# Designs tried in a protein design run: peptides against a protein of PDB entry 1EBD. Part 38

Target 1, 138 residues: chain A of PDB entry 1EBD
Amino acid sequence: KASYEGKVAAEAIAGHPSAVDYVAIPAVVFSDPECASVGYFEQQAKDEGIDVIAAKFPFAANGRALALNDTDGFLKLVVRKEDGVIIGAQIIGPNASDMIAELGLAIEAGMTAEDIALTIHAHPTLGEIAMEAAEVAL

## One batch from the design tools (peptide; aimed at target 1 R80 E108 G110)

Design b2_p28_4_s2 (made by RFdiffusion4, then SolubleMPNN; its pose is not in this set)
Fold by OpenDDE base, seed 3:
Structure b2_p28_4_s2 (fold): chain B 138 residues (1-138), chain A 28 residues (1-28)
Amino acid sequence: as target 1 above (138 residues)
Amino acid sequence: SELEARRRALKEALAKAREAKAKKEAEE
């Protein structure tokens, strides 16, 4: 957060005023399992009066996670019900710290759950879990 | 840009939702 605020300030000083305010600032905890979050939590959205769908998919159902014998946790998408726009995501599980970047990009780009669901992910990979969770949200 | 427009639209929608909730709570 501080780094992004610094970037905006630097751009203004350089004579390039930025109106860019990021919606998707990732937070990562390198625990075992790893935890990563970006955008809204489900309860935060509800508390702000946003009608959302929370789509959850477990690593226990992911082929790569099974092959790695690392199936703890899940991916959760927080999707605005009105238009399917992704406004948040949480990952607890293997490679969460890296996998959150895809979802951060999706949020910043204003993508929907359908956009992710229609994106082909390599098989078998941990990254497929994002596609699976997106399909749940449809 | 298109990206900036999307970001703005999202922020405005979220702000509107907050305002609507605040109004509802004030009526209770």
Scores: peptide ipSAE 0.279, ipTM 0.770, DockQ to the pose 0.557
OpenDDE base, seeds 1, 2, 4, 5: peptide ipSAE 0.251, 0.224, 0.228, 0.243; ipTM 0.756, 0.744, 0.737, 0.751

Design b2_p28_4_s4 (made by RFdiffusion4, then SolubleMPNN; its pose is not in this set)
Fold by OpenDDE base, seed 1:
Structure b2_p28_4_s4 (fold): chain B 138 residues (1-138), chain A 28 residues (1-28)
Amino acid sequence: as target 1 above (138 residues)
Amino acid sequence: SELEERRRRLKEFLEERRKKKEEEKKKK
């Protein structure tokens, strides 16, 4: 319930236009669980005629989240099908406000899901969920 | 570099799409 409300709030915040200099402006709600977003939401991309893959991975399947007994939420990557480029990301869950930075960097750098999937993430960490979501997109 | 090129392509694409969306809104 709280996760859903956070998702809606995050989506509303992300409705702002991007600047020329920065494609990925993060939006964060410091709730419990935290909500963070950068770049396109799946529906926003679809509304603009961008063919995307929404790659979702739950914290319930993340080793660190399980160890911390904090498994609410998920990470979602929005990936352009044409070239695998990440154009958006949303995180609802533990440490979302900090974890979104990796994805913001990836988007600004024009990285693909493959780039993240092939980046070694420490195990077990919350951050490795980005790698897991990226693998879903492949 | 490849990353720089990807970055450029992405920015151009997203800006074009944003501009198109804004133009469509102005027509309404």
Scores: peptide ipSAE 0.229, ipTM 0.719, DockQ to the pose 0.522
OpenDDE base, seeds 2, 3, 4, 5: peptide ipSAE 0.159, 0.189, 0.152, 0.170; ipTM 0.668, 0.670, 0.642, 0.654

Design b2_p28_6 (made by RFdiffusion4)
Pose (drawn by RFdiffusion4):
Structure b2_p28_6 (pose): chain A 138 residues (1-138), chain P 28 residues (1-28)
Amino acid sequence: as target 1 above (138 residues)
Amino acid sequence: SVKIPARGTPAEIAAAKAKMAALREALA
């Protein structure tokens, strides 16, 4: 957040019509099962008065997570029911800090569960759980 | 602050998917 604003400030000073414009910022916590979040939590979304569906997919079902032998975790997609647009995601499990980038880019650009579900991911990887979760969302 | 995203345009979605493809390659 600080670095982004740093650029916006210098650009505004120079005359560039710069402004602060992002839909979300990811936050990561390096706990044992590292966790990452971006956008709205399922509860924040409804408390905001939004009809959102949430899809939750476990690492216990992903092949790479079994190989890593760390199966405690999940990925959750908070999706606006009215248009399938993803507005929040939460990952708890190995490499959540890295996996969060895909869901983050999707939120910033206003993509849908289908946009992600129709994207072929690597197999066997953890990042593909997002694919399977969006499939669940659909 | 977190904002509610508008539905993305085809150009915005395509740019985001290109960044995602580059990201997958970088993490491979």

Design b2_p28_6_s1 (made by RFdiffusion4, then SolubleMPNN; from b2_p28_6, 14 letters changed)
Fold by OpenDDE base, seed 5:
Structure b2_p28_6_s1 (fold): chain B 138 residues (1-138), chain A 28 residues (1-28)
Amino acid sequence: as target 1 above (138 residues)
Amino acid sequence: MTKLPKPGSEEEIEEAKKRMAELREKLA
């Protein structure tokens, strides 16, 4: 947030007006396990009348998580049913604080679950869980 | 205009954190 605001300010100072547009602001709790979220929560979307698919994939089924013996939690994608666009994501589990960045990017870019599902993730990595969750949404 | 995603709720995250802590305790 601060970095983005700084960028906008710098552009304004340089004579190139820019608008601050916060779309997908992440929230992170550095707990054990870590918690991270970006965009809509499932219930939040429902409360606003958005028809969503909540695609959940557990770290217990992720190869890297198993190797790390850290399998608590899950990744959840909140996908708008109408067009398959990812509008939110939550991660509870290993490396959630860093992994949320990929999903924040996806949301900002207006990507669909299919886009993520079709993105090859290195194996075995924690990041694969995003791909797996995206596949669940299909 | 497409509805823009909103930032995550800190409260919801804290609740999730709590649930996970309880789970960890159960697994011990």
Scores: peptide ipSAE 0.037, ipTM 0.570, DockQ to the pose 0.069
OpenDDE base, seeds 1, 2, 3, 4: peptide ipSAE 0.024, 0.025, 0.026, 0.027; ipTM 0.570, 0.595, 0.536, 0.589; seed 3 fails the geometry check

Design b2_p28_6_s2 (made by RFdiffusion4, then SolubleMPNN; from b2_p28_6, 17 letters changed)
Fold by OpenDDE base, seed 4:
Structure b2_p28_6_s2 (fold): chain B 138 residues (1-138), chain A 28 residues (1-28)
Amino acid sequence: as target 1 above (138 residues)
Amino acid sequence: MTRLPKRGSEEEIKEALERIRKLREELA
């Protein structure tokens, strides 16, 4: 009921061009490890009635992170189930503050998890984790 | 293209940072 109304409202806002500039603004904590977020958190999306997939991939499985001996943390994509569109992302780990920009761009462009999964990232890089997380969401 | 509602007011940023802090705690 209320959650459904929230979902409809969110979908309407997302689907209708508005004179209002909608921007996914990142938030960053420059700690060790760094933390960064853009767009929806998983619970935030759920609270608004958006059915989402939370796709998580650990830095412990990233080749560059292993080489750097800096494997704490993860990247999480928040993907709308209806159409696969990325609506949020959180990163805890090395270079999170810079890596969040790619995902901010993806959100603003209305990209899907598939779009990111099909984007080849240089190897070995920390950025590959975005591609891996996107594959989890498929 | 899909647009999201604008988020980033001072209050929203503060809340986001708090959520990030909680995520860090979950990691630990």
Scores: peptide ipSAE 0.022, ipTM 0.479, DockQ to the pose 0.055
OpenDDE base, seeds 1, 2, 3, 5: peptide ipSAE 0.019, 0.020, 0.016, 0.020; ipTM 0.469, 0.478, 0.442, 0.495

Design b2_p28_6_s3 (made by RFdiffusion4, then SolubleMPNN; from b2_p28_6, 13 letters changed)
Fold by OpenDDE base, seed 4:
Structure b2_p28_6_s3 (fold): chain B 138 residues (1-138), chain A 28 residues (1-28)
Amino acid sequence: as target 1 above (138 residues)
Amino acid sequence: MTRLPKRGSEEEIEEAKRKMAELRESLA
């Protein structure tokens, strides 16, 4: 957020129109395990009357996580049932702070769980967990 | 497709961090 605000300020000073605000800005906690979130939490969506699917996939079932012996945590996708659009994501686990970017992109672009599920993720990688969670949402 | 509401205020980020911390603790 701070860097984004800096860019907007720089653009304003330069006399350029400010960029369109992002729908969601990620929240990251650099703990062990790392935590990252973007968009809606499940209960938050429900409280706003959005019918959602919460698709959860554990790192314990991810091949790369197993190879790294770092299998604590999970990835959760919050998917709007009406159209399958991803509206939120939470990650607790290895590389969460970086992995959240893919999901932030997906949310900003209005992508569906199917879009992620059908995107080939390199094998074996931690990033495959996003694909796996997306498949759960289908 | 209806655009989602804007999210990312400082308050919202801090709340998200809190929620994540709670989720993390629930793993223990």
Scores: peptide ipSAE 0.372, ipTM 0.816, DockQ to the pose 0.057
OpenDDE base, seeds 1, 2, 3, 5: peptide ipSAE 0.017, 0.015, 0.014, 0.018; ipTM 0.455, 0.356, 0.357, 0.396

Design b2_p28_6_s4 (made by RFdiffusion4, then SolubleMPNN; from b2_p28_6, 9 letters changed)
Fold by OpenDDE base, seed 2:
Structure b2_p28_6_s4 (fold): chain B 138 residues (1-138), chain A 28 residues (1-28)
Amino acid sequence: as target 1 above (138 residues)
Amino acid sequence: MTKLPKRGSEEEIAAAKEKMAALRESLA
């Protein structure tokens, strides 16, 4: 976010068109395990009157995480029930800081849990957990 | 369908990080 804001500011100063038009900006904590969030938290959505399903999948059930001996944590999707659109995601675990990008893209594009679930993810990968969580949300 | 509001202010990001940190601690 800070880097993006800096770029926007620089472009504005230079007289170039630039605008902020994102729904969801990721929050990342480079701890061990890593943490990443984008969009709504479950309770946040509920507080705003959005009916959601929270779908959680653990890294302990992910083949790549097992192979890496790094299985702490989970991925959670927050999905709006009315249309299946992904509106938030939280990840605690290996590579969370990079994995959040797929979900940020999904949210910005208005994609559904089904879209993610039906997207082929390479096996075995950490990113495959997004597909697994999406399947839980169906 | 319904568009989501814009999110990602500095305050919102900070709050999200705090929430994640708390959630992480609950797993430790």
Scores: peptide ipSAE 0.404, ipTM 0.837, DockQ to the pose 0.067
OpenDDE base, seeds 1, 3, 4, 5: peptide ipSAE 0.384, 0.390, 0.393, 0.396; ipTM 0.825, 0.829, 0.830, 0.833

Design b2_p28_7_s1 (made by RFdiffusion4, then SolubleMPNN; its pose is not in this set)
Fold by OpenDDE base, seed 4:
Structure b2_p28_7_s1 (fold): chain B 138 residues (1-138), chain A 28 residues (1-28)
Amino acid sequence: as target 1 above (138 residues)
Amino acid sequence: MEEEKARRRAELLARRRAREAAEAAAAA
């Protein structure tokens, strides 16, 4: 967030039009396990009257997490029920700080859970958990 | 594991194609 705001300010000073209008600004806490979030939390969506599917997949079921012996946490997708569009994501677990970027892209692009489920993720990787959670939402 | 993943992907693709075909038919 701060970096984007800084870029907008710098561009404005340089005489270039710029705006902070991103839907999916990530938030990261570099704890152990790491925590990352982008877009809506499930409760925020419900408070706004959005009917959502909260699709959760645990790192304990991820092949790479098992191989690394680091299986704490989960990925949660917040999916709008009417059209399957991803509107939020939360990750608690290994490499959450980097993995959130894929989901930020998905939200900004208006992608569905089906789009993520049909994207080939390398095996075995932590990133496969996004695909697994997307499949839960279908 | 890989065979089951491939089957699952094939089912998802078939479902997507069926939806796209239905949407195209409805737009005609």
Scores: peptide ipSAE 0.118, ipTM 0.643, DockQ to the pose 0.023
OpenDDE base, seeds 1, 2, 3, 5: peptide ipSAE 0.025, 0.055, 0.065, 0.030; ipTM 0.428, 0.555, 0.571, 0.457

Design b2_p28_7_s3 (made by RFdiffusion4, then SolubleMPNN; its pose is not in this set)
Fold by OpenDDE base, seed 2:
Structure b2_p28_7_s3 (fold): chain B 138 residues (1-138), chain A 28 residues (1-28)
Amino acid sequence: as target 1 above (138 residues)
Amino acid sequence: MEERKRKAREELLKLRREREEKEREEKE
């Protein structure tokens, strides 16, 4: 938030139109495990009357997390059922603070769970958990 | 594909604005 506000202020001072409306702003807590979120939580979407799929995949099933002996937590995708559009994501676990950026990009671009599921992720990586969660949402 | 993504993004921006407006009204 603050860094974004600073950038918007700098762009406004530079005479650039500050006109990138963002769909979602990521939130990160640098705890152990790390917590990151972008867009809708499942309950928020439901409270707004959006019919959603909440696809959850655990780090305990991720090959890289196993190799690192850091398997606590999960990734959750919040996907609109009507069109498969990703509207939110939450990550609790290793590298959550960095991994949330992929999902933020996906949301900003109006991507679907299928778009992520069909994206090749490097193997083995923590980032594969996004692909796995997207496959669960199909 | 591109037009779908554009429309989805515009819709999500609309929903965000509506939420932010509601949250503001609830604080007044």
Scores: peptide ipSAE 0.214, ipTM 0.703, DockQ to the pose 0.840
OpenDDE base, seeds 1, 3, 4, 5: peptide ipSAE 0.195, 0.160, 0.180, 0.135; ipTM 0.681, 0.662, 0.674, 0.628

Design b2_p28_7_s4 (made by RFdiffusion4, then SolubleMPNN; its pose is not in this set)
Fold by OpenDDE base, seed 5:
Formats: structure tokens, C-alpha cells, sequence
Structure b2_p28_7_s4 (fold): chain B 138 residues (1-138), chain A 28 residues (1-28)
């Protein structure tokens, strides 16, 4: 956030029109396992009256995670039921701090679970878990 | 495994087409 806002400020100073317009800011905790989040938590969405699907997929079912013997945790997508739009995501597990970026992009772009499910992810990768969780939401 | 992934994707593509068709019909 700070870096992005700094860039916008710099561009404004340089005379280039720019605006800070973001939907979600990622948060990362570099614990073991790592924790990352972007957008709504399930309960936050519910508290705001948004009907959501919480689609969860475990790293224990991910081929790369198994190969790495690092299978703790899961990825959770918070999907708005009305239109399938992803409004939040949480990752607890290997490489969560980097993997959250895909989901941040998806949220900012207004993508649906279907969009992610239909995105080809390399096999075997940890990133496939996003695709798997998206399929759960369908 | 690769063939299975391809089949799964084809199924999802079909579902998307069906969804879009339903949405278009509802909007008409």
C-alpha cells in the first residue's frame, strides 16, 4: 500500500494524473506456516450482509505440497454467491506470502471463481491450489 | 494426469457456456 501510494504521489508531483483506487490490500504474516489474506474474510462479508461461499482447499491435496512434504494449511476463497465474484482470499501454508498476489489481482479485476478455475496453472505447483479452491466454489 | 486435467477443463468450459447462455436468455 505505502509503495503504491508513494508511486501515485510521485506521479502526481510529476504532473501525471493518477489516483489511488484499490479494492483490497494484502496482509501477510511470515509465520510457519505463512499466513496471507486479501479482501473479505468470510465473517466480515456475512456481517455486511453479503451472501458468500467459503471455498476451502487443503495443501494436503496439492501435488507440489505433497512433493515438498509441506502440506499444512489451506487456501480459502470468499466468493459472492450472487455472481461468483471473488471478494476475499486467505492462505495458510507454503508460499502463502507470494501466492496471495494472484488472488489480489483476481479481486482487483473483479474476477469470478470460474475465471480462476479456467486459468491453467502449471503442474505440479503450489499455485494450483487456487484453481482447486475456485473449482470448489463452482 | 494431464489428460484428466484437460477433460476437467473442457467440462468447466462447457459449464461456462451453459451459464452464459442462461444469463443471455434471462436478459432477453
Amino acid sequence: as target 1 above (138 residues)
Amino acid sequence: MEEERRRRREELLKLREERLAKEAAAAA
Scores: peptide ipSAE 0.138, ipTM 0.688, DockQ to the pose 0.025
OpenDDE base, seeds 1, 2, 3, 4: peptide ipSAE 0.017, 0.122, 0.134, 0.119; ipTM 0.383, 0.671, 0.687, 0.665; seed 1 fails the geometry check

Design b2_p28_8_s1 (made by RFdiffusion4, then SolubleMPNN; its pose is not in this set)
Fold by OpenDDE base, seed 2:
Structure b2_p28_8_s1 (fold): chain B 138 residues (1-138), chain A 28 residues (1-28)
Amino acid sequence: as target 1 above (138 residues)
Amino acid sequence: SAEEALRKEREKRRAELLALRRAREAKE
C-alpha cells in the first residue's frame, strides 16, 4: 500500500495519470500469526448493501499447516451472492502475507469462487486452503 | 468464442468493482 501510494504520488507530482488503477490493494501485518486482507471485509460489503457469502476454512483442516505444526487461523472469502464474484479475502495464519497474492489476482481479474474451486492446487500446500474456502462458497 | 465471452464478462466485473471502489473513496 505504501509503495503504491508512493507511485501514485510520484505520478501526480509529475503531472501524469496513474498508469494502473487497482481494484483492491492488499494490506499485510507481519505478526504471528500473519494477517492479510484484500478487498471487502464482510461487514463493509453488508454496510454497502452487497449481499455476500462469507466462506471460512481453518488452517487446522489444511494438510500442509498440520505438517508444519502451524494451524492457527483461517482463510475467509467474501463472495457476492448474486454472481459468485470474489470481492474480498482475509487470511490469518501461516504465510498469509504471500498467500493473499492469489486472491488479490482473483479479485483484480473479476474471478468467481467457482474459478478458484475449479483450479487445481498442489497437495499438500497452504495455498490449497483457498480452493477449500472457494468450495465452501459454492 | 466461449473464451472471448468469458474474458469480456471478467472485464465487465473488474470494471464494476473498480467503480465501487471509486464510489467508496469519493464518500470518504
Scores: peptide ipSAE 0.288, ipTM 0.785, DockQ to the pose 0.764
OpenDDE base, seeds 1, 3, 4, 5: peptide ipSAE 0.021, 0.023, 0.279, 0.208; ipTM 0.472, 0.483, 0.781, 0.726

Design b2_p28_8_s2 (made by RFdiffusion4, then SolubleMPNN; its pose is not in this set)
Fold by OpenDDE base, seed 1:
Structure b2_p28_8_s2 (fold): chain B 138 residues (1-138), chain A 28 residues (1-28)
Amino acid sequence: as target 1 above (138 residues)
Amino acid sequence: DELERRLEERRRNRERLKELRRRREAKE
């Protein structure tokens, strides 16, 4: 229940247009679980006629999240199907507020899901979930 | 070489994302 409410809140906050000349502005809610978003939501991309893959990976499958007994939520990547470019990301779960920075950097740099999937993440870490979600998008 | 190729690809992708953003903002 809390994770769903956090998701809706994060989606509402990230729906506001940015006046800054960045591709993506992060939105963070320091709730329990934390909510973070950057770039497009899946529905926003669809509404704009962008064909996307929404790749999800749950914290329940992340080794560090399991070790911390904090497995609520997921990471979602929004990936443009045409070229695999990451155009958005949402994180509901542990350390989402800090983890969103990697995805913000990836979006601003014009990275693909493959770029994240091929980046070595330390094991076991929460951040490894970004790599796992990127692999889902391939 | 391969690094320069990848950097150029990333640059093109970034500009494309900026264009998508501009188009969205123009419709609002």
Scores: peptide ipSAE 0.086, ipTM 0.604, DockQ to the pose 0.495
OpenDDE base, seeds 2, 3, 4, 5: peptide ipSAE 0.028, 0.026, 0.034, 0.062; ipTM 0.523, 0.516, 0.538, 0.536

Design b2_p28_8_s4 (made by RFdiffusion4, then SolubleMPNN; its pose is not in this set)
Fold by OpenDDE base, seed 3:
Structure b2_p28_8_s4 (fold): chain B 138 residues (1-138), chain A 28 residues (1-28)
Amino acid sequence: as target 1 above (138 residues)
Amino acid sequence: SEEAERERRRAEAREELLALRRRREARE
């Protein structure tokens, strides 16, 4: 966050109009299991009066996670009920630190759960969990 | 067009999320 804000400030000082225009900045904790988050947590959205669906899918139901014997955790999508727009995501589990990027992209682009649900993910991969969680939100 | 409408909706959603983020950060 600070680095991006610093860049915006530098651009403004340089005489270029600039704004903090990132919707979602990822946060990662490299623990075991890894934790990653981008955008709103469910409770944050609720506290701001946003009606949301919290769509959760466990790694225990993911084929690649099973094959790797690394099935702890889940992916959660925070989806605005009004229009299905993804406003946040949390991942606890294998490869969370890398997988959060797909969801960051989706949030920045204003994508819906349907957009992810209808995107074919390679099988079997950990990344399929994003598609599965998106399907839960439909 | 349908594509233009999708792009408008995505842009609108993005701007709303930016506004929400800024509001959140301002109160923290």
Scores: peptide ipSAE 0.076, ipTM 0.579, DockQ to the pose 0.803
OpenDDE base, seeds 1, 2, 4, 5: peptide ipSAE 0.095, 0.007, 0.015, 0.017; ipTM 0.624, 0.301, 0.413, 0.401; seed 1 fails the geometry check

## One batch from the design tools (peptide; aimed at target 1 D83 E108 D115)

Design b2_p29_1_s1 (made by RFdiffusion4, then SolubleMPNN; its pose is not in this set)
Fold by OpenDDE base, seed 2:
Structure b2_p29_1_s1 (fold): chain B 138 residues (1-138), chain A 29 residues (1-29)
Amino acid sequence: as target 1 above (138 residues)
Amino acid sequence: SYRASEAEREEARERMREAAARLAAKEAA
C-alpha cells in the first residue's frame, strides 16, 4: 500500500495524473499463517448496505496444502449478490501474500465469481482454492 | 472494469482447456 501510494504521489509530483483505488490494494501480514486481504471485508460491505455472499473454502480441502502439510486457514470471497461481482477477498494460509494477487486482479477487472470458477488452475496448486471458493459462491 | 459475457467465458474456457491439454502432453513426454 505504501509503495503504491508512493508511486502515485511521485507520478503526481512529476506532472503525470494518477489515481489510487484502495479496493484493489492488498494488505498483507507475513505471519504464520500469512494473512492477506483485498477489497471489502464481509462486514464492511454489509455496513455499507451491500448485499453480499461470503464464500469460504478451507485449505484443509486443498490438494497442494495437504501435500505441503500446511492446511490451516481458508480463502473467503466477498461477492456482491446483485451481479456476482467479486468485491473483496481474504486469505489466511500458506502463500496468502502471493495468492492475493489473482483476486486483486479479479476485483480490479470487475470479474464475477463465475469468471474465477471457470478459470483453469494448475493441479495441484494452492491457487486452486480461489476456484473452489468461487464455486461455493455460485 | 470488464465483465465477461457467457460467450466470452465459454470461448476462454475452451482455449484454456486446449492449452492445459497441450501442456499436460508435453510434461508427460
Scores: peptide ipSAE 0.020, ipTM 0.337, DockQ to the pose 0.150
OpenDDE base, seeds 1, 3, 4, 5: peptide ipSAE 0.016, 0.014, 0.000, 0.016; ipTM 0.356, 0.319, 0.268, 0.384

Design b2_p29_1_s2 (made by RFdiffusion4, then SolubleMPNN; its pose is not in this set)
Fold by OpenDDE base, seed 5:
Structure b2_p29_1_s2 (fold): chain B 138 residues (1-138), chain A 29 residues (1-29)
Amino acid sequence: as target 1 above (138 residues)
Amino acid sequence: SYRASEAEQKAARERMKAALAALAAKEAA
């Protein structure tokens, strides 16, 4: 029920020509570290009057990142405070270009931070950072 | 459901890349 309502809300936002940038369109910069984004940036959401929680989790606290000796950066979830729907995500760090896909799917489907937090992720993986950030948002 | 055209997607990505660069610089440890 919550997911369906979130999806409808996300589609309504995406339908505005001025809000094309906030559709679940991934963008990647293959720098070192990699950078990826989908949906709203925190400040963009605030500028549009959306009350958001910015949940940030560092790769330095991720077991797989530590094992790879690649711990620069973070994952940031932009979560609409009203209903917990994920409306944006940014990843700066290892495998950001691939990891953004999970969050693109989540945003497209109108999922909440709780949905991600309750999704079992393999351990240890870089992907766990999405779950960790989602837990921060709760 | 709304679907952006390829042209819209490309333009959006370019703006997002610029925003990413700014974010990376701002929050670099």
Scores: peptide ipSAE 0.309, ipTM 0.792, DockQ to the pose 0.038
OpenDDE base, seeds 1, 2, 3, 4: peptide ipSAE 0.091, 0.202, 0.305, 0.205; ipTM 0.590, 0.716, 0.788, 0.719

Design b2_p29_1_s3 (made by RFdiffusion4, then SolubleMPNN; its pose is not in this set)
Fold by OpenDDE base, seed 5:
Structure b2_p29_1_s3 (fold): chain B 138 residues (1-138), chain A 29 residues (1-29)
Amino acid sequence: as target 1 above (138 residues)
Amino acid sequence: SYRASEEERERARERMREARARLAAKEAA
């Protein structure tokens, strides 16, 4: 966030049109396992009256996680039922701090679970879990 | 840079259809 805001400011000073217009700010805790979040938590959405699907997929079912013998945790997508738009995501597990970036992008772009489900993810990778969770939300 | 073939995309669509069917079945149960 700070880096992005700094870039916007620099561009404005340089005479380039730019604006801070973001929806989702990621949060990361570098614990073991790592924790990462972006956008709405399920309960936050519910508290605001948003009808959501919480689509969860465990690392225990991910091929790369199994190969790494690091299968604790899960990825959760918070998907708005009305239109399938992803409005939040949480990851607890291996490489969560980096994996959250894909979901941040998806949220900022207004993507749906379908968009991610139809995106080919390399096999075997931890990143496949995003696709799997998206399929759960369909 | 990697780019999926149309065949790979079709396989993805098939997985989507299957996933949607599973969800529907779950809701019906």
Scores: peptide ipSAE 0.028, ipTM 0.529, DockQ to the pose 0.033
OpenDDE base, seeds 1, 2, 3, 4: peptide ipSAE 0.019, 0.022, 0.023, 0.022; ipTM 0.454, 0.479, 0.475, 0.441; seed 3 fails the geometry check

Design b2_p29_1_s4 (made by RFdiffusion4, then SolubleMPNN; its pose is not in this set)
Fold by OpenDDE base, seed 1:
Structure b2_p29_1_s4 (fold): chain B 138 residues (1-138), chain A 29 residues (1-29)
Amino acid sequence: as target 1 above (138 residues)
Amino acid sequence: SYVASEEEREAAKAQMRAARAAIAAKEAA
């Protein structure tokens, strides 16, 4: 559905012969808290003239993070306003290094924020924060 | 579609790390 159209659009951005296709390549720093990123940063998107929504959700509002007493940080989705396609994601917080994989998959597949928002995430889990951030983008 | 070489991919990751640090510092301030 929208994922297919989004994928085509994402590929158009990432697959230009003059540009390196690194959109779905994750980067991780195993610090405390962990840091992870995939795809565009908000400012990078803006610099390229892409109108984006930066949807941010804090771990302080995540049930599992609260239970773990590990609530520092946030998840940020960079969503293209035109079609809702996720083009980037950053995570600072618990298990960021592993959680980034879901978002890398979503970006590679050209998924929208709605796709993630509608994906059932187990409760309570850290992964729910992706769904929460996606809902912010809607 | 263009597919990045391994060298390009590693360079991209390095750039992402730098940018992440900068953004994190800004948002923590």
Scores: peptide ipSAE 0.325, ipTM 0.774, DockQ to the pose 0.036
OpenDDE base, seeds 2, 3, 4, 5: peptide ipSAE 0.241, 0.262, 0.193, 0.221; ipTM 0.707, 0.718, 0.698, 0.699

Design b2_p29_2 (made by RFdiffusion4)
Pose (drawn by RFdiffusion4):
Structure b2_p29_2 (pose): chain A 138 residues (1-138), chain P 29 residues (1-29)
Amino acid sequence: as target 1 above (138 residues)
Amino acid sequence: ARVVLTDEELAEREARMEEILAAREAAAA
């Protein structure tokens, strides 16, 4: 957040019509099962007065997670029921800090669960859980 | 209804998020 604003400030000083414009920022915590979050949590969304559905998919079902032998974790998609637009995601499990980038890019650009579900992911990887979760969302 | 971005708007959005991620990763390193 600081670096982004740093650029916005210099650009505004120079005359560039720069402004702060992002829909979310990812946060990561390097706990044992590292976790990452972006956008709304399922509860924040409804408390905001939004009709959101949530899809939760476990690492226990992903093949790479079984190979890593760390199966405690999940990926959750908070999706606006009215238009399938993803507004929040939460990942708890191995490499959540890296997997979060895909869901983050999707939120920033205003993509849908279908947009992600129709994207072929690598197999066997963890990143593909996002594919399976969006499939669950649909 | 869903808001669909133009090509230019999409590119700006992707670039912004990549900048935020890169800054965060640099700080973590």

